Peptides against a protein of PDB entry 6CSU. Designs and how they scored, part 22

Target 1, 51 residues: chain A of PDB entry 6CSU
Amino acid sequence: GALEELRGQYIKAVKKIKCDMLRYIQESKERAAEMVKAEVLRERQETARKM

## One batch from the design tools (peptide; aimed at target 1 E43)

Design b2_p20_7_s2 (made by RFdiffusion4, then SolubleMPNN; from b2_p20_7, 6 letters changed)
Fold by OpenDDE base, seed 5:
Structure b2_p20_7_s2 (fold): chain B 51 residues (1-51), chain C 51 residues (1-51), chain A 20 residues (1-20)
Amino acid sequence: as target 1 above (51 residues)
Amino acid sequence: as target 1 above (51 residues)
Amino acid sequence: MLVLELPEPPDYDPYIDSLE
């Protein structure tokens, strides 16, 4: 009935938000890690060049 | 009625989750930026020390 | 310095609209 449908819609929405956020966080962490590694490498190279 | 009240509660809950996630993302961006800056600074110092 | 660009957050409005 309408109540079951409404409950289902709510649960679906909440689960979707949760899953998307977990994926977003994971992808963001990976991107951040790669960026830091790249930046550290570039910084070492630039520092070495200048010193 | 009960159905309308429950619907309102579900909508309110989902909207709150959305807002909380957006806030978390914004705060995470700020923390990530600070972390990158700190890593670059530390790397410069360490590289300079070793060279 | 590199600027970290995070992915765009998902759009949840369609799911909220399904309840409204």
Scores: peptide ipSAE 0.290, ipTM 0.701, DockQ to the pose 0.619
OpenDDE base, seeds 1, 2, 3, 4: peptide ipSAE 0.286, 0.284, 0.281, 0.287; ipTM 0.700, 0.698, 0.698, 0.700

Design b2_p20_7_s3 (made by RFdiffusion4, then SolubleMPNN; from b2_p20_7 with S1M H3V F12Y K14P)
Fold by OpenDDE base, seed 3:
Structure b2_p20_7_s3 (fold): chain B 51 residues (1-51), chain C 51 residues (1-51), chain A 20 residues (1-20)
Amino acid sequence: as target 1 above (51 residues)
Amino acid sequence: as target 1 above (51 residues)
Amino acid sequence: MLVLELPEPPDYDPYIKELE
């Protein structure tokens, strides 16, 4: 009935948010790590050129 | 009635979850930016000391 | 200085609207 359908929609929404956020956190960590690696490498090269 | 009240509670709950996650994302962006800045600064100093 | 670009979160409004 309407109640069961509503409950199903709520659960679907909550599960979607949870799954998407876990993926977001993982992707964010990976992207941050790559950004730091790239920045460290560039900074070493740039500092070396100026010294 | 009870169904309308429950619907309202479900909507409120999902909206709260959404807001909490968006806040987490914003705070994560801010922390990540600060970490990158700090890493760049440390790398400059470390490279300079070794050269 | 490089700026960290994080992925954009999904749009959850359709799921909320489905409940309304």
Scores: peptide ipSAE 0.284, ipTM 0.707, DockQ to the pose 0.630
OpenDDE base, seeds 1, 2, 4, 5: peptide ipSAE 0.283, 0.283, 0.282, 0.281; ipTM 0.706, 0.706, 0.706, 0.706

Design b2_p20_7_s4 (made by RFdiffusion4, then SolubleMPNN; from b2_p20_7, 8 letters changed)
Fold by OpenDDE base, seed 4:
Structure b2_p20_7_s4 (fold): chain B 51 residues (1-51), chain C 51 residues (1-51), chain A 20 residues (1-20)
Amino acid sequence: as target 1 above (51 residues)
Amino acid sequence: as target 1 above (51 residues)
Amino acid sequence: MLKLELPEPPDYEPEIESLE
């Protein structure tokens, strides 16, 4: 009925948010890791240049 | 009616989840920025030590 | 210093249709 359908819509919405956020977090972690690696490399080079 | 009331509650709940996740993302960005800064600083020190 | 740019979070709107 309408109640069950409404409940289903809510559950679907919540699950979608959860899944999208998990994906977002994963992508963000990967991007952050790459950014750190790149910055570390540059900093090594810059520091070496200044020595 | 009861159905409309429940619908309102579900919509409110979904909106709350959205807001909570946005807040979490913002906080995560701030923590990530601090992590990058800390890593850069450590790397400068390590590189300097190895020179 | 390189700024970390994270992807933009998805924009969510409740997609609960009216059953009236």
Scores: peptide ipSAE 0.216, ipTM 0.669, DockQ to the pose 0.474
OpenDDE base, seeds 1, 2, 3, 5: peptide ipSAE 0.214, 0.211, 0.215, 0.202; ipTM 0.667, 0.667, 0.667, 0.668; seeds 2, 3 fail the geometry check

Design b2_p20_8 (made by RFdiffusion4; failed a check: too like the target's own chain)
Pose (drawn by RFdiffusion4):
Structure b2_p20_8 (pose): chain A 51 residues (1-51), chain B 51 residues (1-51), chain P 20 residues (1-20)
Amino acid sequence: as target 1 above (51 residues)
Amino acid sequence: as target 1 above (51 residues)
Amino acid sequence: SKELAEEMIELAEEKEEELE
């Protein structure tokens, strides 16, 4: 039983780490995508200069 | 004994997973930092324009 | 874009501290 418990604790610890990294990565990509939008908007300053 | 050793192995294994995540995160910071230099360099194109 | 990059670096530092 101790072997099953220890195995269970290890699996739980890594499954949590995975859940954390999945959320951290999804959030990182959204922040990166937000960076794409905020810059295309900076081109408005450029296209206004061209106007 | 066997149970304490098995515990040490699971602990060591998850700490390895942590090391992988850490190296990844450090790489994240470096890449975002590299982005700062890249943006400063495109400002160079616009300062040549202002001259 | 620089400010968003700094926010990503702060978030990465906080995540690194959580793992430590």

Design b2_p20_8_s1 (made by RFdiffusion4, then SolubleMPNN; from b2_p20_8, 6 letters changed)
Fold by OpenDDE base, seed 3:
Structure b2_p20_8_s1 (fold): chain B 51 residues (1-51), chain C 51 residues (1-51), chain A 20 residues (1-20)
Amino acid sequence: as target 1 above (51 residues)
Amino acid sequence: as target 1 above (51 residues)
Amino acid sequence: MIELAQEMIEDAERKEKELE
């Protein structure tokens, strides 16, 4: 009935929200990690030029 | 130096994003659960009136 | 580069507000 339909819609909505948010967190972490790697590379190159 | 500062900012950013998103998911789940409970109550009351 | 980390925080806050 209507109750089971509501329950199904609730579960579907929560699963979608969870999936989208976890994906966003993962992608943000990856982007931040790549920025750190790029900075490390730049600093190593700069140090090498000063040697 | 600048590298350590960047690393600190990265860690801070990721922690904030994770915290905010997990809080949002939790609050959304709680709101959805309350809506289901309210619907169950309404259906029980309606059934009682029809008996 | 550090400014990009701050922009990411602000982007997350905006998206959270849009979803609420």
Scores: peptide ipSAE 0.115, ipTM 0.572, DockQ to the pose 0.144
OpenDDE base, seeds 1, 2, 4, 5: peptide ipSAE 0.122, 0.102, 0.117, 0.106; ipTM 0.581, 0.445, 0.576, 0.575; seeds 1, 4 fail the geometry check

Design b2_p20_8_s2 (made by RFdiffusion4, then SolubleMPNN; from b2_p20_8, 7 letters changed)
Fold by OpenDDE base, seed 5:
Parts: structure tokens; sequence; C-alpha cells
Structure b2_p20_8_s2 (fold): chain B 51 residues (1-51), chain C 51 residues (1-51), chain A 20 residues (1-20)
């Protein structure tokens, strides 16, 4: 019936959100690592110029 | 110094990730809601055709 | 660093369990 259908649709949506979050976590970690590397490189260059 | 700079870069990266996650969560919820609505509509149409 | 997303996953799992 309609109630069971709505319940099923909600569960499906929740599962999708869970998967999306897991994927985003991994991608975010990778982006963060690259961002930090870029910033460290920039700061090292600034330090070198000041010497 | 180098340690403080690295710490600052880490904090900046984390803050950006937090903001991105919040945005992604909101967008994901909206997409999920639209998918559920579309599915409900489709099921209602199928039910109507069977009557 | 990704605590918010992990919390959302855990919340989703709880909600799913409640519906089943």
Amino acid sequence: as target 1 above (51 residues)
Amino acid sequence: as target 1 above (51 residues)
Amino acid sequence: MVELAQEMIEEAERKEKELL
C-alpha cells in the first residue's frame, strides 16, 4: 500500500545519502591533502624569497 | 614559524571541508527529496492504469 | 576532519533501522 511504498522510498533515499557521504569523505580527504601541500609549497617559497 | 604555518594551513583546509560537506548534505537532501517525489508520482500513475 | 559526514551516516543508519 501507499504507506509501505513511502517507507520504501525513504529507505532508498537514506541509503543513497549514506553512499554519497562515504564518497564525499574520501574525495574531501584527497582535496584537503592537496590543498595543504600547495599551501606548504607557497609558504616555503615565501620564506626563500625573504632570505 | 613553520609549525604555526602548517597548523594554520590545516585549520583552513578543515574549515573549507566542513563548509563543503554542509553544502553537499543540503544538496543531497534536496536531490533525494526530488527523486522520492518522482518515484511516488510514477507509482501512482501505475496504480491508476491498473484500475 | 570528516566527523560531520560520519555523524550523518550514523544518523541515516539509525533512521533506516527504525523504519525496518
Scores: peptide ipSAE 0.130, ipTM 0.583, DockQ to the pose 0.065
OpenDDE base, seeds 1, 2, 3, 4: peptide ipSAE 0.125, 0.127, 0.124, 0.120; ipTM 0.561, 0.570, 0.562, 0.563

Design b2_p20_8_s3 (made by RFdiffusion4, then SolubleMPNN; from b2_p20_8, 6 letters changed)
Fold by OpenDDE base, seed 2:
Structure b2_p20_8_s3 (fold): chain B 51 residues (1-51), chain C 51 residues (1-51), chain A 20 residues (1-20)
Amino acid sequence: as target 1 above (51 residues)
Amino acid sequence: as target 1 above (51 residues)
Amino acid sequence: MVELAEEMIERAEKFEEELK
């Protein structure tokens, strides 16, 4: 009935949001690591040019 | 009625989760920026000590 | 850094369990 359909829609929405959160957390950690590596590299290059 | 009340509760819960996700995204970006700044500072300090 | 995200996930899971 209408109640079961509404419940199903809510559960589906919550699961989708949960999956998006987990994916974002994982990708955010990876991007953060890459940003740090890139910044360290650029900093070393700038220091080298100033010598 | 009971159906309308339950629907309202589900919508409110989904909106809360969405808002929390958006806040996490924004704060995560800010923390990532601070982490990069801190790493650059540490790298400069290490380079200075090696001279 | 992930504490808020973990809390969000826990909240979502509680809702899912209550609706089963």
Scores: peptide ipSAE 0.149, ipTM 0.576, DockQ to the pose 0.085
OpenDDE base, seeds 1, 3, 4, 5: peptide ipSAE 0.144, 0.138, 0.131, 0.148; ipTM 0.579, 0.532, 0.569, 0.558

Design b2_p20_8_s4 (made by RFdiffusion4, then SolubleMPNN; from b2_p20_8, 7 letters changed)
Fold by OpenDDE base, seed 1:
Structure b2_p20_8_s4 (fold): chain B 51 residues (1-51), chain C 51 residues (1-51), chain A 20 residues (1-20)
Amino acid sequence: as target 1 above (51 residues)
Amino acid sequence: as target 1 above (51 residues)
Amino acid sequence: MRELAEEMIEDAERFEKKLE
């Protein structure tokens, strides 16, 4: 019925928003992880130059 | 009624997610700004020591 | 920059938990 359909639409909309937020967070984490990886490499190179 | 309650729950959920995301972004930006400030200060100190 | 990135990861993980 109309009420069930509306309920379904609301649930779907909330899930979509949640998924969008999780995607944003995941992409942010991936960028941060890549920054860490790059920094570790830089530090190793810098240490090697000082040896 | 049930329909109004469901609508209210949806609006509440959406607002909660939105607020949480905005807070996350704002706090992340503030921490990043503080880290940059600290790094700039460190670099200035390091430069001064090399002069 | 490493410290900032690590904090960002931790913050993101905390936020994920809040969304669950």
Scores: peptide ipSAE 0.179, ipTM 0.536, DockQ to the pose 0.706
OpenDDE base, seeds 2, 3, 4, 5: peptide ipSAE 0.177, 0.174, 0.168, 0.158; ipTM 0.539, 0.538, 0.522, 0.532

## One batch from the design tools (peptide; aimed at target 1 M21)

Design b2_p21_1 (made by RFdiffusion4)
Pose (drawn by RFdiffusion4):
Structure b2_p21_1 (pose): chain A 51 residues (1-51), chain B 51 residues (1-51), chain P 21 residues (1-21)
Amino acid sequence: as target 1 above (51 residues)
Amino acid sequence: as target 1 above (51 residues)
Amino acid sequence: LLEKIDEEEEEFLEEVDEELE
């Protein structure tokens, strides 16, 4: 039983680490995508200069 | 004994997972920081314009 | 990275099972 418990604790710890990394990554990509939008908007300053 | 050793192994294993995540996060900071230099360098194109 | 964590987890648990056998 101790073997199953210890195994269970290990699996739980790593499944949590995965859940945290999965959220962190999804958040990171969204922030990176937000950087893409915010800069296409900075071209408005460029295209206004061209106008 | 066997249970304490098994515990040490699971601990050591998850700490290795933490090391992998840490190296990844450090790489994240470096990449975002590299982006700062990259954006400063594109400003060079615009300052040559202003001259 | 998540796939690497899964691979390391499966390999580590297999090693623990071999030691227990």

Design b2_p21_1_s1 (made by RFdiffusion4, then SolubleMPNN; from b2_p21_1 with L2I E11K E14K V16I E19K)
Fold by OpenDDE base, seed 1:
Structure b2_p21_1_s1 (fold): chain B 51 residues (1-51), chain C 51 residues (1-51), chain A 21 residues (1-21)
Amino acid sequence: as target 1 above (51 residues)
Amino acid sequence: as target 1 above (51 residues)
Amino acid sequence: LIEKIDEEEEKFLKEIDEKLE
């Protein structure tokens, strides 16, 4: 019935939110890692320039 | 120095990611709640129509 | 520091998972 359908839709939506969050976290961590990597490379280049 | 600055930038980035995640979760939950509310209202309207 | 951040992130994810159940 309508109540069971609504419950099913809610559970489906919550599961989707969970998956989206996990993906967002993973992508954000990757972006943060890349930011750090880029900064380290810039610092190494600056050090090399001053040698 | 450069190492401390990099560490600070990384910590700042991680804190931002955490805040963005909390906001994303909250907004997603609100959207899910609104979706459920809208569905309930549609079902009630359909019931009324069939009366 | 990175290991501590990873642990905190894991705890945060678990907390979110529990709240969504």
Scores: peptide ipSAE 0.090, ipTM 0.574, DockQ to the pose 0.056
OpenDDE base, seeds 2, 3, 4, 5: peptide ipSAE 0.089, 0.085, 0.078, 0.088; ipTM 0.572, 0.571, 0.431, 0.576; seed 4 fails the geometry check

Design b2_p21_1_s2 (made by RFdiffusion4, then SolubleMPNN; from b2_p21_1, 10 letters changed)
Fold by OpenDDE base, seed 1:
Structure b2_p21_1_s2 (fold): chain B 51 residues (1-51), chain C 51 residues (1-51), chain A 21 residues (1-21)
Amino acid sequence: as target 1 above (51 residues)
Amino acid sequence: as target 1 above (51 residues)
Amino acid sequence: LIEKIEKEEKEFLEEIEKKIK
């Protein structure tokens, strides 16, 4: 019935939000890691130039 | 140094995002639950009127 | 209900992306 369908829609929506957020966290971590990696490389180059 | 500070900022940002997302999930679940509750009440009223 | 939640999710994620990028 309508109530069971609504409950199903609620559960489906919550699961989707959870999955999307977990993916977003993972992607954000990857982007941040790449930014750190790029900065490390720049810092190493700068250190080398100062030697 | 700059690298340690950047790493610290990254970790802090990721932790903040995680917390904000968990809060958002919880609030979204609560809003959805309230909408379901309201629908249940309306359905009960409609059923009562049809008796 | 699903469409409303999905819209709110999208807006929330976009706001976070603006803050972290």
Scores: peptide ipSAE 0.091, ipTM 0.554, DockQ to the pose 0.069
OpenDDE base, seeds 2, 3, 4, 5: peptide ipSAE 0.089, 0.085, 0.090, 0.088; ipTM 0.556, 0.546, 0.551, 0.553

Design b2_p21_1_s3 (made by RFdiffusion4, then SolubleMPNN; from b2_p21_1, 9 letters changed)
Fold by OpenDDE base, seed 2:
Structure b2_p21_1_s3 (fold): chain B 51 residues (1-51), chain C 51 residues (1-51), chain A 21 residues (1-21)
Amino acid sequence: as target 1 above (51 residues)
Amino acid sequence: as target 1 above (51 residues)
Amino acid sequence: LIEEIEKQEEEFLKEIDEKLK
């Protein structure tokens, strides 16, 4: 019935939000890791120049 | 050192994002539940009018 | 209902994205 359908829509919406947020977190972690990697390389180059 | 500090900043940022996202999901669920509740009440009123 | 939640999700993601820049 209408109530069950509405409940279904609610559950579907919540699941979508959860998945999208988890994906966003994962992508943010990946971007942050790449920035750290780039910084590590930069620091190594700087250290090498000072030697 | 600088690398450890950067790593620390990364971890801190990721933890913050994770917490914010989980809170948002929870709040979204609560808002959705309230909207469902309101819709149920509306549907009951509509049904009553049609009787 | 779903459309409203999705709209709010998009707005929140935009806010977070701006904070990460």
Scores: peptide ipSAE 0.084, ipTM 0.556, DockQ to the pose 0.068
OpenDDE base, seeds 1, 3, 4, 5: peptide ipSAE 0.080, 0.076, 0.079, 0.079; ipTM 0.544, 0.401, 0.552, 0.540; seeds 1, 4 fail the geometry check

Design b2_p21_1_s4 (made by RFdiffusion4, then SolubleMPNN; from b2_p21_1, 9 letters changed)
Fold by OpenDDE base, seed 4:
Structure b2_p21_1_s4 (fold): chain B 51 residues (1-51), chain C 51 residues (1-51), chain A 21 residues (1-21)
Amino acid sequence: as target 1 above (51 residues)
Amino acid sequence: as target 1 above (51 residues)
Amino acid sequence: LIEEIEKKEEEFLKEIDKKLE
């Protein structure tokens, strides 16, 4: 009935939000790791240049 | 009526969760940026020490 | 950095679960 359908829609919406959050967090972790890695490599290259 | 009130309650709850998610995302981005900045500074200090 | 994000992830997921109760 209408109440069950409405509840279903609510649950579906919340699950979608949760999934979006998980995806964001995962992508954020990957980007953060790559940024740190890139900076470390840059500093090493600069150090090598100055040697 | 009862159905409209229930719909309103579900919509309100979903909006609240969405807002919490967006706030978390924004704060997470800020924290991540600061952590990367801190790591960059630490790496530069180490590089300077080895020069 | 990654560990801190993972910790915050867990906290946020717990908050979502509480809102579903």
Scores: peptide ipSAE 0.093, ipTM 0.489, DockQ to the pose 0.080
OpenDDE base, seeds 1, 2, 3, 5: peptide ipSAE 0.085, 0.091, 0.091, 0.073; ipTM 0.554, 0.565, 0.489, 0.551

Design b2_p21_2 (made by RFdiffusion4)
Pose (drawn by RFdiffusion4):
Structure b2_p21_2 (pose): chain A 51 residues (1-51), chain B 51 residues (1-51), chain P 21 residues (1-21)
Amino acid sequence: as target 1 above (51 residues)
Amino acid sequence: as target 1 above (51 residues)
Amino acid sequence: EAEELLEKIDEEAEEELEKAD
Protein backbone atom coordinates (compact mmCIF):
# COMPACT_ATOMS: atom_id res chain seq x y z
CA GLY A 1 0.00 0.00 0.00
CA ALA A 2 2.88 2.33 0.79
CA LEU A 3 4.25 1.55 -2.66
CA GLU A 4 0.94 2.49 -4.30
CA GLU A 5 0.67 5.64 -2.19
CA LEU A 6 4.16 6.83 -3.00
CA ARG A 7 3.57 6.04 -6.66
CA GLY A 8 0.32 7.94 -6.53
CA GLN A 9 2.00 10.98 -4.97
CA TYR A 10 4.69 11.05 -7.57
CA ILE A 11 2.18 10.83 -10.42
CA LYS A 12 0.09 13.59 -8.88
CA ALA A 13 3.12 15.87 -8.50
CA VAL A 14 4.21 15.49 -12.12
CA LYS A 15 0.64 15.78 -13.45
CA LYS A 16 0.39 19.12 -11.65
CA ILE A 17 3.75 20.29 -13.08
CA LYS A 18 2.40 19.37 -16.56
CA CYS A 19 -0.81 21.26 -15.96
CA ASP A 20 1.18 24.31 -14.87
CA MET A 21 3.48 24.15 -17.92
CA LEU A 22 0.56 23.63 -20.27
CA ARG A 23 -1.10 26.82 -19.02
CA TYR A 24 2.17 28.72 -18.91
CA ILE A 25 2.83 27.79 -22.52
CA GLN A 26 -0.61 28.61 -23.80
CA GLU A 27 -0.30 31.97 -21.99
CA SER A 28 3.11 32.56 -23.49
CA LYS A 29 1.94 31.91 -27.01
CA GLU A 30 -1.00 34.24 -26.60
CA ARG A 31 1.31 36.95 -25.34
CA ALA A 32 3.57 36.34 -28.31
CA ALA A 33 0.57 36.53 -30.66
CA GLU A 34 -0.50 39.74 -28.97
CA MET A 35 2.99 41.09 -29.78
CA VAL A 36 2.31 40.32 -33.44
CA LYS A 37 -0.92 42.32 -33.53
CA ALA A 38 0.49 45.30 -31.58
CA GLU A 39 3.28 45.71 -34.14
CA VAL A 40 1.19 45.39 -37.34
CA LEU A 41 -0.59 48.30 -35.70
CA ARG A 42 2.73 50.12 -35.46
CA GLU A 43 2.96 49.96 -39.22
CA ARG A 44 0.02 52.31 -39.29
CA GLN A 45 2.56 54.97 -38.30
CA GLU A 46 4.69 53.88 -41.22
CA THR A 47 1.86 53.70 -43.76
CA ALA A 48 0.66 57.14 -42.50
CA ARG A 49 4.14 58.48 -43.19
CA LYS A 50 3.89 56.99 -46.65
CA MET A 51 0.55 58.67 -47.23
CA GLY B 1 14.97 1.84 4.52
CA ALA B 2 13.29 0.77 1.26
CA LEU B 3 10.41 3.20 1.67
CA GLU B 4 12.64 6.20 2.48
CA GLU B 5 14.88 5.34 -0.45
CA LEU B 6 11.89 5.03 -2.78
CA ARG B 7 10.78 8.40 -1.48
CA GLY B 8 14.18 9.91 -2.24
CA GLN B 9 13.99 8.57 -5.77
CA TYR B 10 10.59 10.06 -6.54
CA ILE B 11 11.80 13.36 -5.04
CA LYS B 12 14.94 13.29 -7.12
CA ALA B 13 12.95 12.44 -10.22
CA VAL B 14 10.53 15.34 -9.86
CA LYS B 15 13.42 17.68 -9.13
CA LYS B 16 14.90 16.65 -12.44
CA ILE B 17 11.57 17.57 -14.10
CA LYS B 18 11.88 20.89 -12.36
CA CYS B 19 15.41 21.39 -13.73
CA ASP B 20 14.15 20.78 -17.27
CA MET B 21 11.36 23.32 -16.77
CA LEU B 22 13.85 25.78 -15.30
CA ARG B 23 16.29 25.58 -18.21
CA TYR B 24 13.29 26.10 -20.48
CA ILE B 25 12.12 29.18 -18.60
CA GLN B 26 15.64 30.64 -18.60
CA GLU B 27 15.64 30.10 -22.35
CA SER B 28 12.37 31.91 -22.53
CA LYS B 29 13.87 35.01 -20.88
CA GLU B 30 16.87 34.91 -23.13
CA ARG B 31 14.72 34.67 -26.22
CA ALA B 32 12.50 37.57 -25.18
CA ALA B 33 15.65 39.50 -24.33
CA GLU B 34 17.07 38.71 -27.75
CA MET B 35 13.91 40.14 -29.16
CA VAL B 36 14.79 43.46 -27.50
CA LYS B 37 18.08 43.67 -29.34
CA ALA B 38 16.35 42.66 -32.57
CA GLU B 39 13.83 45.48 -32.29
CA VAL B 40 16.59 48.02 -31.49
CA LEU B 41 18.34 46.91 -34.64
CA ARG B 42 15.33 47.57 -36.83
CA GLU B 43 15.21 51.06 -35.35
CA ARG B 44 18.59 51.41 -37.03
CA GLN B 45 16.91 51.15 -40.38
CA GLU B 46 14.63 54.06 -39.49
CA THR B 47 17.38 56.29 -38.07
CA ALA B 48 19.31 55.89 -41.36
CA ARG B 49 16.11 57.11 -42.98
CA LYS B 50 15.96 60.19 -40.75
CA MET B 51 19.52 61.22 -41.55
CA GLU P 1 9.93 22.71 -28.14
CA ALA P 2 7.18 22.98 -25.51
CA GLU P 3 5.55 19.75 -26.79
CA GLU P 4 8.94 18.01 -26.78
CA LEU P 5 9.47 19.13 -23.10
CA LEU P 6 6.09 17.70 -22.08
CA GLU P 7 6.85 14.45 -23.88
CA LYS P 8 10.28 14.31 -22.16
CA ILE P 9 8.60 14.81 -18.77
CA ASP P 10 6.25 11.88 -19.57
CA GLU P 11 9.12 9.67 -20.70
CA GLU P 12 11.15 10.49 -17.57
CA ALA P 13 8.07 9.78 -15.33
CA GLU P 14 7.44 6.43 -17.10
CA GLU P 15 11.14 5.41 -16.77
CA GLU P 16 11.07 6.28 -13.04
CA LEU P 17 7.86 4.28 -12.54
CA GLU P 18 9.39 1.25 -14.39
CA LYS P 19 12.46 1.39 -12.15
CA ALA P 20 10.19 1.48 -9.10
CA ASP P 21 8.45 -1.80 -10.35

Design b2_p21_2_s1 (made by RFdiffusion4, then SolubleMPNN; from b2_p21_2, 9 letters changed)
Fold by OpenDDE base, seed 5:
Structure b2_p21_2_s1 (fold): chain B 51 residues (1-51), chain C 51 residues (1-51), chain A 21 residues (1-21)
Amino acid sequence: as target 1 above (51 residues)
Amino acid sequence: as target 1 above (51 residues)
Amino acid sequence: DAEELLERIEKDMKETLEKAE
């Protein structure tokens, strides 16, 4: 019935949000790691030029 | 009616979860930015010592 | 952290469903 369908929709929405969060967290960690690597490399070069 | 009230409650709960997610994302970005700043400073010092 | 937030989400979901019944 309508009540059961509504409950199902809520559960589905929450599960989707959970999955989206987990994916975002994983991707964010990967991007952060790559950003740090790139910044470290750039900063080494910049520091060397200033000396 | 009861069904309308329940629908409203489900929507409200989903919106709250969404807001919590967005806040987490924002805070994660800020932490990542500060981590990069700290790493840049450390790397400048390390590079200078090696020259 | 992420784990704590997910736990809060699941708790909120459970409480909402219980009130609906």
Scores: peptide ipSAE 0.136, ipTM 0.594, DockQ to the pose 0.775
OpenDDE base, seeds 1, 2, 3, 4: peptide ipSAE 0.138, 0.135, 0.135, 0.136; ipTM 0.592, 0.592, 0.594, 0.595; seeds 1, 4 fail the geometry check

Design b2_p21_2_s2 (made by RFdiffusion4, then SolubleMPNN; from b2_p21_2, 8 letters changed)
Fold by OpenDDE base, seed 2:
Structure b2_p21_2_s2 (fold): chain B 51 residues (1-51), chain C 51 residues (1-51), chain A 21 residues (1-21)
Amino acid sequence: as target 1 above (51 residues)
Amino acid sequence: as target 1 above (51 residues)
Amino acid sequence: SAEELLEKIEKDMKETLEKAE
């Protein structure tokens, strides 16, 4: 019935949200790691240049 | 009825998830910015020490 | 942490569903 269908849709939506969040978190961590790596490398060069 | 109540609770739950995600993203960005700032400062000191 | 947030969200969703049944 309509109630069971709505419950099913709700569960499906929640599972999708969970997957989207996990993916976002993983991608965010990867971008952050790459940003830190790039900044560290840049700062080593900049500091060395000034000395 | 039960259907309207479930629909209302579903909408409420989705809105809460959205708010929680936005807050997490904002806090994650702030932590990442602070981490980069700290690493930049550390690397300037480390590079200077080696020269 | 992200894992803790997801755990809380999952718990909240399950409780919400249970109350609606």
Scores: peptide ipSAE 0.130, ipTM 0.590, DockQ to the pose 0.649
OpenDDE base, seeds 1, 3, 4, 5: peptide ipSAE 0.127, 0.124, 0.126, 0.107; ipTM 0.589, 0.588, 0.590, 0.525

Design b2_p21_2_s3 (made by RFdiffusion4, then SolubleMPNN; from b2_p21_2, 8 letters changed)
Fold by OpenDDE base, seed 1:
Structure b2_p21_2_s3 (fold): chain B 51 residues (1-51), chain C 51 residues (1-51), chain A 21 residues (1-21)
Amino acid sequence: as target 1 above (51 residues)
Amino acid sequence: as target 1 above (51 residues)
Amino acid sequence: DAEELLEKIEKDMEETLKKAE
């Protein structure tokens, strides 16, 4: 019935949101790791230039 | 009716999820910024010690 | 962590669904 269909749609939407967020978090972690790596290298250079 | 009430509850729940996720993302960005700041300071010290 | 948060959110949604039935 209509209630069961609505329930099913809601559950499906929630599952999609969960998957999208987990993907976002994973991609964000990867970007953050690359940013830190780049920053470390940059700061080594800058510190060296100041010494 | 029951269907409209259920729909309203689902919409409310989805809105809450969205808010919670946005808050998490913001807090995660703040933590990442602090981690980068700490890493920068650490690397300055380490580079200085190696020179 | 984020996964734990999402699991809590999902649980809250399930409880909301249960109350609506």
Scores: peptide ipSAE 0.123, ipTM 0.568, DockQ to the pose 0.617
OpenDDE base, seeds 2, 3, 4, 5: peptide ipSAE 0.120, 0.120, 0.118, 0.112; ipTM 0.547, 0.554, 0.550, 0.532; seed 3 fails the geometry check

Design b2_p21_2_s4 (made by RFdiffusion4, then SolubleMPNN; from b2_p21_2, 9 letters changed)
Fold by OpenDDE base, seed 3:
Structure b2_p21_2_s4 (fold): chain B 51 residues (1-51), chain C 51 residues (1-51), chain A 21 residues (1-21)
Amino acid sequence: as target 1 above (51 residues)
Amino acid sequence: as target 1 above (51 residues)
Amino acid sequence: DAEKLLKNIDEDMEETLKKAE
């Protein structure tokens, strides 16, 4: 009935939010790792140039 | 009626989960920014020591 | 922290469903 449908819609919405969060977190970690790698290389280059 | 009230409760619950997610993302960004700042300073120091 | 967040979401979902029974 309508109640069961509403319950199902709620559960589906929560599961989708959770999946989207997991994907976002994973992609964010990957981007952060690449940014840190780039920053490390940049800083080494910049520091070497100043010396 | 009861169905409309339940619908309201489920919508409210989903909104809370979304808000919790947004808060986590914001806090994660702030932590990441601080980690990058610390890494920059560390790399400058390390590179300078190797030269 | 991500794992804790996901656990909390599951708990929030379960609590909401239980209150709706």
Scores: peptide ipSAE 0.337, ipTM 0.761, DockQ to the pose 0.814
OpenDDE base, seeds 1, 2, 4, 5: peptide ipSAE 0.335, 0.336, 0.323, 0.334; ipTM 0.760, 0.760, 0.754, 0.761

Design b2_p21_3_s1 (made by RFdiffusion4, then SolubleMPNN; its pose is not in this set)
Fold by OpenDDE base, seed 2:
Structure b2_p21_3_s1 (fold): chain B 51 residues (1-51), chain C 51 residues (1-51), chain A 21 residues (1-21)
Amino acid sequence: as target 1 above (51 residues)
Amino acid sequence: as target 1 above (51 residues)
Amino acid sequence: GAEEEERRRREREEEERRRRE
């Protein structure tokens, strides 16, 4: 019935949001890791120049 | 120094991620609300047709 | 994107079908 359909649509929406959030979190972590990696490389270059 | 700069960059990255996540969560909630609203309207139309 | 959303829609529809069987 209409109530079951509404419930189904709500669950569908929530599941979509959950998946999107998990993906976003993962991608965000990957971006952060790359930023840190780049900085570490720069720092190593700077330290090498100071030796 | 280099360590402070690295720390600063990390903090900057984390802050950016936090802001992006909050925005994403808000937008996701808005999309979910609109989906539910649309369904409620459909349900009302269906109930009206059944009366 | 739209392609990912469509893929997820198909996956959900398949899961719902399996639950009805």
Scores: peptide ipSAE 0.129, ipTM 0.487, DockQ to the pose 0.000
OpenDDE base, seeds 1, 3, 4, 5: peptide ipSAE 0.104, 0.112, 0.097, 0.124; ipTM 0.461, 0.475, 0.484, 0.481; seed 4 fails the geometry check

Design b2_p21_3_s2 (made by RFdiffusion4, then SolubleMPNN; its pose is not in this set)
Fold by OpenDDE base, seed 1:
Structure b2_p21_3_s2 (fold): chain B 51 residues (1-51), chain C 51 residues (1-51), chain A 21 residues (1-21)
Amino acid sequence: as target 1 above (51 residues)
Amino acid sequence: as target 1 above (51 residues)
Amino acid sequence: GAEERRRREERRREEERKRKE
């Protein structure tokens, strides 16, 4: 019935949110890793200039 | 020194991720709420057609 | 970059397939 259909739509929406969140978290971690990598490279360059 | 600066950059990146995640979660919840609202409206229209 | 965007699209397609199972 209508209640089961609405419940099904709700569960589908929540599952979508879960998948979207996991993807977004992974993408954010990848961006952070790249930022850290860039900083390490800058620090190495600065250290090299001081030697 | 270089280690403190790198640590600072890491913390800054993690804080940014946290903020981005919270924003994305909120946006996802809003999208889900709109999907549920649309479904409720469809069910009401279907019920009205059956009466 | 462009590779990161391709990986995002691939993950999105995989998630869509998992939702149809």
Scores: peptide ipSAE 0.130, ipTM 0.509, DockQ to the pose 0.000
OpenDDE base, seeds 2, 3, 4, 5: peptide ipSAE 0.115, 0.128, 0.126, 0.115; ipTM 0.493, 0.505, 0.504, 0.495

